Peptides against a protein of PDB entry 8BZL. Designs and how they scored, part 193

Target 1, 228 residues: chain A of PDB entry 8BZL
Amino acid sequence: SYDRAITVFSPDGHLFQVEYAQEAVKKGSTAVGVRGRDIVVLGVEKKSVAKLQDERTVRKICALDDNVCMAFAGLTADARIVINRARVECQSHRLTVEDPVTVEYITRYIASLKQRYTQSNGRRPFGISALIVGFDFDGTPRLYQTDPSGTYHAWKANAIGRGAKSVREFLEKNYTDEAIETDDLTIKLVIKALLEVVQSGGKNIELAVMRRDQSLKILNPEEIEKYV
Target 2, 242 residues: chain B of PDB entry 8BZL
Amino acid sequence: SRRYDSRTTIFSPEGRLYQVEYAMEAIGHAGTCLGILANDGVLLAAERRNIHKLLDEVFFSEKIYKLNEDMACSVAGITSDANVLTNELRLIAQRYLLQYQEPIPCEQLVTALCDIKQAYTQFGGKRPFGVSLLYIGWDKHYGFQLYQSDPSGNYGGWKATCIGNNSAAAVSMLKQDYKEGEMTLKSALALAIKVLNKTMDVSKLSAEKVEIATLTRENGKTVIRVLKQKEVEQLIKKHEEE

## One batch from the design tools (peptide; made by RFdiffusion4, then SolubleMPNN)

Design b1_p20_3_s3 (from b1_p20_3, 7 letters changed)
Fold by OpenDDE base, seed 5:
Structure b1_p20_3_s3 (fold): chain B 228 residues (1-228), chain C 242 residues (1-242), chain A 20 residues (1-20)
Amino acid sequence: as target 1 above (228 residues)
Amino acid sequence: as target 2 above (242 residues)
Amino acid sequence: PYVPRPERPFVDSPYPELYE
């Protein structure tokens, strides 16, 4: 049945459904991640919440565990599925291994999940890329990025979504040891990076920070404006 | 491209899920459903299109379904799909109650169904549900709540919203007239009538063509009530006098 | 490693909320 053969190779060796899923990601709001010395920061372009919509139900940054959080670009409903699976795995790991997951481990898990959906009959790829940040048990800050193909890499800084190219170019120029010397400077770097593509300043940015041995903190608009 | 809109839900070259978009389009042709959150309650108002004199049950809810003691929903779209989803909502709620000995939180019920909807957009041999839902409910976590979900599995909480025919116009009216923090259930009912009168594809609004349900709290218990035809008539009359 | 395809023009959807 053709309905089962969703993702197949083209004659020239392309997986078009994966590539098209990447196009879906490019339609998503821009997300940026930066690894500092003792901090990881996620920033997301906040779509103007519709009047009368409850803002609490519009979240682009979420915790996977106490030591790991992620931002995503692309299909929100797809992301929810991935997030839920990742959360379950984080809890399972705590039970079986008696330690929280490493950021690399959970990234690999998510990547493997995505990869399976590129190869399984009757399933389309996930239409999401993710920036996954957190701290390993040894206190090392980590940033990973994964895409619809299931590929993942570690980064110092990266961006995904519609404005990712511009944001990455900014980060390539401005990410230095001096620029991440302090937590505040790291936060400022993320905000500046997002402002390359986000209009109207801090009111359209969602920002989350995770410091070593601290829980995820989502900054309020007033806190963000201090860095603009 | 037409090639990517005729198969099971797959990505187009530009990253669009056309089958999901077409499901959304189908909902746009369905009867109008409104939801309004008030300080002292939440309501659903829905267009009743299937009025037949030979119907045995004159006082039925065509578009509004009670899910459990604390939640109700209205549906816009394919009736058969709606029946499947509303049944699933009831089952999810019941299973949760049995497992945890407490009612399922409103958002959790919505999310559970949305995960099902999402699955029907990702797995082969499935088509998206041609249904959007409005959910009203009360729980101890967030109090009175209003949610909207669509065929993609996306959802959001709302103070007021609309799905179905002329939903964009209805939402615009709601944005203009909804007063955040000052909305009483009484005022919400009046607003619902006002919006429906303007957005329904009828020459004149009548009580026969409108279903309204309210969810309130009385003595620490949730009360879901479908308004009687006479009550709806009174609301319409009041609107006409203003 | 995945080699990104050249960027394609974005086609506007009447339902942008699906992708944002």
Scores: peptide ipSAE 0.314, ipTM 0.710, DockQ to the pose 0.594
Fold by OpenDDE base, seed 2:
Structure b1_p20_3_s3 (fold): chain B 228 residues (1-228), chain C 242 residues (1-242), chain A 20 residues (1-20)
Amino acid sequence: as target 1 above (228 residues)
Amino acid sequence: as target 2 above (242 residues)
Amino acid sequence: PYVPRPERPFVDSPYPELYE
């Protein structure tokens, strides 16, 4: 069956399906990532959880491994597939290399996966961008972003999703060495950045923190309010 | 716009997956299915539309399927698609049991199917499944559980929810009347009847048009029971008297 | 020169939950 290539070049050199997937990302809830000195922080806009929905099943921040976590914007079902593949790769790496993945490695893996879905016949691009944060084995904090095209870059701070432009503008102005001097200041920076686009304050923010040699910690609403 | 409607699931210029949205639209025309989580159990209530006297097999439950000893589901959407998915759920559950010698956790079964659904939205030559499901179950990890999944492969856990025809209105009613922490199975059954009575496009709710299943724990075992017509009639009668 | 396509306005989907 000649499954025609879904993602093809336009006459002017555009990959429309990739660009359109990026539009899907822009519909997603805002996610922000900030790299501190000895901390990485992810914050995500919580869409108003339906009153009868189990909050446990509404997770926009997930662990890929003990040293890596990810936030995403875009299609939730697509994200689940990417997360699962990444988790398997993290475990495989531990088994084969006997070390945890570097944040760059797993980002590159995810990016390569996404890129393949832009070039494979019979597959559409993933409709997600991701912020991937964590610590390398040497204790270096890392933040990476990837998009539907499979591109990835390292960042000091970045944002994805609906409010990403505003959040990025805020971060460009406010991300300084002084602003990330302490873990608490770094957390505060993330919260302030999200508050640029989140209307209902701290109640609608999910925040995850990873410190050096510590596991991912998701802050409860009470802890978040202390920083507001 | 038409170009994105007739082909394999692709993104529109605005980033929409129209084939998935259209599948969800198709589900909106299906019979109503409700799920309600209680402290002492969980239930599914589904509209039964196809009562034909000439049907050879009296399927006691047309829309509610037992998946394993600890889980059941209800379906809204294309019947043929539903049959494929329910069969797959059973297979996944059995394979897990064989491999791990324990029942599959409820959420894991849901996610396994959701991954299949998602694949049918991303791989060429496939169309989305035109089916939403409600899942009820019990496991040792989270106790009684209720989940909903859609054609995209998205899912969520719920205390109460609805799929199919007039689902939005039903959800609104559930939000109003659901009392968190105080919901008994008895009260959940009453609530189900109340909501169905208002959401079904029927002049009078009849036991013949409603299927109800309950999942409870008795003596450390899960019991899935489809209510008899007489039991449903009694529930309807009680509602009419209030 | 790569002409960036104009940002298309948010078309509200009746199913926003798909795009979270």
Scores: peptide ipSAE 0.266, ipTM 0.664, DockQ to the pose 0.571; fails the geometry check
Fold by OpenDDE base, seed 4:
Structure b1_p20_3_s3 (fold): chain B 228 residues (1-228), chain C 242 residues (1-242), chain A 20 residues (1-20)
Amino acid sequence: as target 1 above (228 residues)
Amino acid sequence: as target 2 above (242 residues)
Amino acid sequence: PYVPRPERPFVDSPYPELYE
């Protein structure tokens, strides 16, 4: 059966393993990214962590470098592999090129990695989509999205995972220049977008903010509640 | 037959490479890309299927890629595969430039990529690229050029051609309307709009759904220009008035 | 859920150019 074959075209030209990986992503927690004027914001739905599970081990938002962070939806183990490779590449780039990566560069790297896993019969696709945000060295905020196929695009705002459709619909209606005029408004936009699919306010939202020339900041629940 | 469909690098009993054919099938479902060679330039016209409001507009071109100062391409098929191949084209072109201190001839760039494509059809553990490309370019050897390549690694030069959805119908129309030796860039643009209007699965052709790039020579320099939406709109309007 | 697609029947190749 073509659906069980790894990285094989179906008679009608479909890569079912890639499509199924995309389905796996849809089962993941919702992640939202928004590019503001001088800020990038990632928001993620907090899954109920088992009471006995160390919360520190469940990171849905991670730094790839000082100027780049990533949220993902899908298989956590797959994400870990991608994140690690991306981090290594970021460091390697700093060493060899003597500059931090651009957000586009690292996105392309991740995308290429994903694509390679769709073209080898000995490998399955990565079961993750990612939102990659950060600042280029010139201070330009960037948001990119990647999927299991290795496709990537730049976005003003986007969402992945469960509820992504609803969140995107919200963003399509509410993302305006006025809505992102300030950092606070941009943060508020992300929170409002997530609230379309997340029950019970700020307690179930993880929010990360990166401002120009600043490090990644993860907001605490109290800070999030101020925007609600 | 099923055993051969799942293998990338073997012939069927009838001598068919099914994985390559399936890759071609994938391309057939992709957005239409058209190329037309004129006496004074060459153009690519591509269908834009997904216009999303949240997409960052900084991407001037979704389907048309500048490869170097003298060449551009359009892609039909799997986007991720296209990105890889487009990047490879740029790398090949830059490597050539570095090595020879002159731009790579158009056909050589196309051939280099085609060799890579072919390798992915012959070596085990690899699948074909699900991408066809149209190449436009200028070089001192042959002037303005248009090429097409497919997943097999085959390529050819064209005066006009089409890949992607409804490509066969488009090619038929091009054959009927293309006038050899008399094709100006202006007439080519008009022809592109005409063909796209008939081949795209849209009720009405809009400028938002069409991307057009032209390659011309001005003062001994190649100019690759993506038409503005207003310009495309004007072309569409002109077509509707005819 | 994605349904497995049927195998392509034994017909002439729609892409004869691949073999020419």
Scores: peptide ipSAE 0.300, ipTM 0.768, DockQ to the pose 0.045; fails the geometry check

Design b1_p20_3_s3 (from b1_p20_3, 7 letters changed)
Fold by OpenDDE base, seed 1:
Structure b1_p20_3_s3 (fold): chain B 228 residues (1-228), chain C 242 residues (1-242), chain A 20 residues (1-20)
Amino acid sequence: as target 1 above (228 residues)
Amino acid sequence: as target 2 above (242 residues)
Amino acid sequence: PYVPRPERPFVDSPYPELYE
């Protein structure tokens, strides 16, 4: 009964609905984020697109603002709600504070939103984890992760979704100062990390790159193949 | 009896609030946090469990939070709940400062949060916060202070206390070794290491797994300091030599 | 004037404190 409808504590102190939401995340496609010196890179496993489906409509990487983007794993519909609220907050911040959000600020906002959905009756947790990357106004690259519980941390590199464990193990071994010395090396690191779990090579990978003072760029398959 | 487990607003026949008790169980699985009041300061010591190589080192303290210039807290329990509560503490403290142009008294800040916690145990449609907090602070009214609060909204002032995993054993040790009126910050630090060494489920206590913060007064100002890893290592080494 | 509550003695269990 404790695993149904309302997020309540079990006798042993567990929040089952939050744990189950984390399981929903594990069913999502793999996403990887890496912070370089002057670059942030997101990589996502592409789902097989059904025949007649517009490939452009299935985006797992979304811009929250000009300086922040997010990849997610889990329920796509839940992600849409979070993304929309985050976008509104980014715009509101620009109006009220007269500066763009820091990556930490918007991450904390998203995390707080998720946490509230774990404590309010009639609401279920969001079934998504997110990797949030971007640049602060001072030009510092940032990578954050959020989970369904509303926890968040800053990372050098991380992965979420299906195969995240294997990708993280790869990153733990291969993330060095030398491996991120250049933008190209950083991109290569992300691709190599994804290839640990993605079948059929570069055709099933989507990559987004944000450099300092530049807009989000989604790499074309041909550009990805140059790194493999 | 299961009918009483799912609602915060329903007492059991025995007068128990099961959701509050279950929140306490959640805290029991969290890393150990302890606080010790000394004559010349107060300290928090907390177990660090999440050591990941890919974490950005910007997090000097995972479990110890500065609330304002005169107060800090340590948390045991659900991290997301803790983040919400620590943010609320900062907001309450800031609002008070803006309104009265002086820092909020320590106990008033603790009470304000406890009222919020209590509300989450009494109003329908909410679950208790799965977090206990230790508060350290200084104010002009009572000097150095240590408080503990739990999911029920209950709180108390302490000379020494512990929350989280193996808290009962830690409290027992503190009762035995704490000397009223004779506790220096130096002796308190030694006691903290002693207790953590026995209560943490690790073969050997390492500086990487322990966070310590001290609150002292210097030249009429409160100083909140997180000990460096090297300083913690020295404390551990000293303990091992005793 | 704010009157602080007296320091509580060591309590062995958090559960008994719920009823205090």
Scores: peptide ipSAE 0.087, ipTM 0.514, DockQ to the pose 0.031; fails the geometry check

Design b1_p20_3_s4 (from b1_p20_3, 8 letters changed)
Fold by OpenDDE base, seed 3:
Structure b1_p20_3_s4 (fold): chain B 228 residues (1-228), chain C 242 residues (1-242), chain A 20 residues (1-20)
Amino acid sequence: as target 1 above (228 residues)
Amino acid sequence: as target 2 above (242 residues)
Amino acid sequence: EYVARPEKPFVESKYPELYE
């Protein structure tokens, strides 16, 4: 049978392929998410785009729906598959339930998808972690993280990728109610957090902001520099 | 380490997909393919390695494939894999045309194939395709476009890029000589010849060993043209005179 | 928390772009 189980338990109870997928995530560029009072912010490390590369085709932050966006760390091709599936689900939900998905719902969907790929014969785990942010229909800002195992949790702030540890340590120290009192302060917090691991300052940061009842806005470099 | 090399595409302890990396390594041994985006067109230039005198069919283009009226691609890697993928590209493009009664956008065709490539890196019993592709095209959304995809299913848009043998050196040369915003198709052709002359493992660049295709817009229609051998000879001659 | 015991990859990938 060519459909050999790729992800199996070790004698000591480890799912090595899941653990190794998490190692793949750690190789990815850093992403950070912060939930403010009436804002959610995603920031990602921009790798130096090759001089001849079209920046348009390099997207680390994407919209899943009008009220939900996602950043990821790890295998870009894997992420594209997850994003596409999530987008389809968001649209399907609108058609069947006649309401947009909650951030928790779509996170759970993505998590379930990932989990299935850890249990299905002939499939390897997705090599991605994701930060999923958005607003529920009641206007509540949400931030979730999911990993290759299919686990997910709600966060006030979190980071994924190669610099995640340093960024998380920064956030643990600096995330306070005062630090997120305004939208601008929340944005500044994300930028400061990324600057812990990003070289060359604001030019290497991509920032996306979603405010209550507003669409996802990707800040241009000039706008980012105003916060630096 | 060896256990992860011999099986279906799985993660190594370090989080690497070695089978994908090995597929990319295989592509490094393939003939050089170049793509250059110009203001008035886009081109592909590919090395012909298999010039066998006993080949019954003079393939006008061994490495450059027309996908539809608005897109073409060049392939570096395993020929059999390339044939499968190019056929799939054509099928995807035709299905889209039938469904929507308009040509598939360039990036959408690229992503559709990349999703297939990705699947072959994730599903058991499958190996990655040992193929990288350069895509040239025109659509009403973004105009002239150049894309590159690899065995992982990753892709990117480029102003100029190279795959196959000596690709890193070629890319470096392209970075040095590519003039953003000032690139004409004529200058792009000259640049392609210049780069191929330096990157091909041949003492002398000959027209028989190079395939070049251009994609332009004429009277509101896309024109994909494979250059004749005589035209390529002229380009080579011009380069030698500089 | 899955704690991967990565063997320190002694050799960096020639293709870091795969994991971006």
Scores: peptide ipSAE 0.360, ipTM 0.771, DockQ to the pose 0.444
Fold by OpenDDE base, seed 2:
Structure b1_p20_3_s4 (fold): chain B 228 residues (1-228), chain C 242 residues (1-242), chain A 20 residues (1-20)
Amino acid sequence: as target 1 above (228 residues)
Amino acid sequence: as target 2 above (242 residues)
Amino acid sequence: EYVARPEKPFVESKYPELYE
């Protein structure tokens, strides 16, 4: 039954469903991640919250654990599944290993999950990319990216979703040791990167900051405006 | 392309899930359902299309379902799919109650069902549910709440929203007339009638064609009440007099 | 190196709310 094999190779060696899932990611709003010296910052383009929508229920940045957070681009419902699975794994790791996950570990877990959905019969790929940031237990800041294929890499800075190409080009030009010398400069870099593609300035940006040995902090609009 | 229309929910070359989109289109043909959050309560108002004289007039809400003592929902879409999902909601709520000895938080119940919906968009041999739901509820965490979910498994909290036929127009009307922080249940009921009157493709709104349920708190208990036909008639009459 | 096909032009979905 052709209905079982959703993701198959084309004659020229392409996994079309994976490529098409990447197109789904591009329909998502832009997310940016930057690793500083002692800080990791996630910034996302806020879709204009529909009038009468509860802002609490619109989240593009979520905590996976106390030391790890994630931003995503793509299908919202798919993201929720991945987030929940990741959270369970983080808790399981704490219980079994008695240490929090490393950022690489949880990224690899998510990547493996995504990869399985590219080979499993009767499953389509996840239509999401993710930026995963946090601190390892040794205090090292980390930034990883995953895509629908299940690939993952460590980054100094990266972007996903709509406008990601432009944002990446900006980051390639502007990410320097000087640009991340302080926490504030790192935050400014993220904001400037997002402003390349986000219309209407700081009001449409959500920022999350994680510092060493500190919990995830979501910046309020007033705090964001101080950096703009 | 036809290839993406006939198979298990897969991505199009443009990253679209056509089966999900088609499910949403199907919902657009269903009767209108409204939800409005007020300071002192929350309500659902739904269009009743199937009025057959031979239907046993048992207080049968066709579109509004009580889920537990603190939550109710309204459905737009395929009836059979709706029955499955509403039953699942009840089961989830009961299992939670048994496990934790407290009522399930509203958003958690919504999320649990949304995970099921999402699964039906990702696993082979399954089609998306052709159903959108509005949820009303109360819990100790957030008080009165209104949620909307769609076939994709996406959901959101709302102050006011609409699903089904002419939902876009209804939402626009709600945006215009909804006054944040000043909405009483009485005002919400009036607004619901106003919007339904304009959204329903009927020459005259009648109480027979509208189901309304309210969720309030009385003496520290949640009260879910389906309005009687006479009460709905009074609301319609008041609207016509304005 | 998996050479991704050239980026397709952005086509809006009829239901943009499905994506974040």
Scores: peptide ipSAE 0.288, ipTM 0.699, DockQ to the pose 0.707
Fold by OpenDDE base, seed 1:
Structure b1_p20_3_s4 (fold): chain B 228 residues (1-228), chain C 242 residues (1-242), chain A 20 residues (1-20)
Amino acid sequence: as target 1 above (228 residues)
Amino acid sequence: as target 2 above (242 residues)
Amino acid sequence: EYVARPEKPFVESKYPELYE
């Protein structure tokens, strides 16, 4: 059976385990990324943190470096592995090249890692997609997406996870130069996009913003409500 | 769906890892383990199921393992898998201590094991570990901590949680009775007994069927103590009087 | 984009926490 084989093509050219890994991503909560003029914004559907769970250990948005952050959808444990390797690479790059990674570079690294896990007999694909945002050293904001296959592309805006289709449809209609003219408008766009799939308004949204030459900022619920 | 449960490291068409889910299901039939974080300590409480009179070894603890001077864990699931993982935890902790000349931070130890668990879900020829763990510990970074990990390699920090048999009901009870910011170790112990009394399918909770360990700080040192049977009896008695 | 073949009947996972 070709659909149960990890590293074989079907007769019609499909890698079923990669496709199935993509289905795992769809089980994840929604994440959205938007590139503004001088800002990158990640928004995620806030899973109801169990009342007794430590919020510190429940993170869908994480920093890879000072200039790069990532949101993921899919298998949480898989994501941790990817994040850790990416962080190590970011630090290694700083040590060896003496400059921070470009967003494209670290995305390519992650993508290559994922790709290897689609081609090795003893490994299943990673069950995660990622939105990777940040700033290059020249101050250019970047947004990339990668999927379980190891493919990656640059985006103006995109979404991953269970509500991604609806969010993307919204973004396709509403992403304009006017909509991202200011940082605040860009943030509003992300919130509005997430509200297409998130119930109960801004209380169930987590937002991270990165501005040029600034560190990642996670907005508190009160700050988010100002944009709703 | 049964078609995709034969291999340990494959996705189903809907993106599920059935072997991981089945491992979690197996853990649901294991003895109950509770963890509760307090302001002045953290505790583990576990069900003892195998009380056999012919057992020669007086195990101080059947399900609670000391990992190092600052951490302990409780296990739910396959005993052999648990032994392997607890040994690995001890090795990781010792290697860290040797390398850095300080105890491993609690979360780092948990993460290290979780990475191993995750690998057993992704690499061919391996099966998931049929074990969930509760970790209690203290470090200088976050103080008292409670973690839970599952066969997937996922983990989280908790104020209170439960694994094993009737864990969902236990968690519900913990959610109702846990008072954030006001939990003392004494109150946590009482809560543990209360929850175990309701979740264990026994007519009467007895000290022989429950093991409890506490982790506290005394004079700048971590103290991990397994409660004596008499102490557990007193806790049960107090609960019955309320 | 290739769509994975859905399994029928579909049963929801009892462990949604595995996926985030």
Scores: peptide ipSAE 0.340, ipTM 0.795, DockQ to the pose 0.407

Design b1_p20_3_s4 (from b1_p20_3, 8 letters changed)
Fold by OpenDDE base, seed 5:
Structure b1_p20_3_s4 (fold): chain B 228 residues (1-228), chain C 242 residues (1-242), chain A 20 residues (1-20)
Amino acid sequence: as target 1 above (228 residues)
Amino acid sequence: as target 2 above (242 residues)
Amino acid sequence: EYVARPEKPFVESKYPELYE
């Protein structure tokens, strides 16, 4: 029913469509983000791709701009819409302001977009959470998380999707200044965190690294295995 | 009838706006926020619920937002809705400043936002904002001011008020203890701690769970200050000794 | 599950200030 897609308040003050969208996120594959000293790292669980599916087409980590990348959990089609809008905004910002976006700026843009879809009739919330990482102009690494409601916060480390609870618990225990002292240690932390929920080691993990003044680098399986 | 609960904000046969009432119910589940007007200043005190170790910025003020140099607000309700409204408040204030080369009067800023809230209750295709706000400010017209607004777009000026969880109980306590004309900022701070201690769903009030901001005038300038954790601890300690 | 409240005519609102 068209009426079921409308996000309205329940008698007890709940936005059920937003809550249901959050449930959709929980069904998604796990994504983790960690901010290091001079590095940001995203890791995602590789879902078993159907034998006939091209593995190259299933990317859960994408660049929004040269200095910003995003991982998501939830509805892939919804994510595509958000990613495209964000990319356009990043390019528009470069053209109009003559500077790249800050990580906070683009996060706020995405969050605002999501919020609007929770308040407009005829639209349902986006069924995605996102981890957004990157570097500001001053070289400061940033990590943000957004959810279907349009809320966002800055994090040192966080996880979304299936298994996020276990990954978060691991990060809460193991995220220390010592654990992120080097780039390699930061990468190891992300891998260890994902291994809490991912079976069969490095073959089922996609890892992306962004260092200061460097482009997004997706690690190949061989590179990941060196950290395990 | 079920038809009035699920549709765009429309009147029920009895003349009620159920979606607005339901939005207010959502606010009732939010953390407690207090505002108290004193002779020499105004304060906001808010419950801090989200203490997570992995948060990057220990937000000195999770629920208290500076709007401009002369105004701040606190929010109770849906965080994403609050972010939209606080951003709008800042934009309205900035546009006014640019146009008139003076700060927007406090009540005008509140009314401008309330008109937006009201629109979301009247125009089709939209739901009410699930947010109530407390506003503190100073302007040359009325001095120190405290306002409250709700999802309907209604607002009012207050000497002391509360929104969020257990707000009714808090308001009752404020009515009993608020001394009109004799309220100093110091006494207001003590009162805020007293009320929060009784209304927050915590066994023991701690400085980590409370955010307090004060708005004062110093040397002809408005000063908005978020109290440090140590200062809040001292206030709590003083209350416990009383 | 969301259960719509039955219309109860003439029940006082918990928020009378909205209509005041």
Scores: peptide ipSAE 0.179, ipTM 0.554, DockQ to the pose 0.043; fails the geometry check

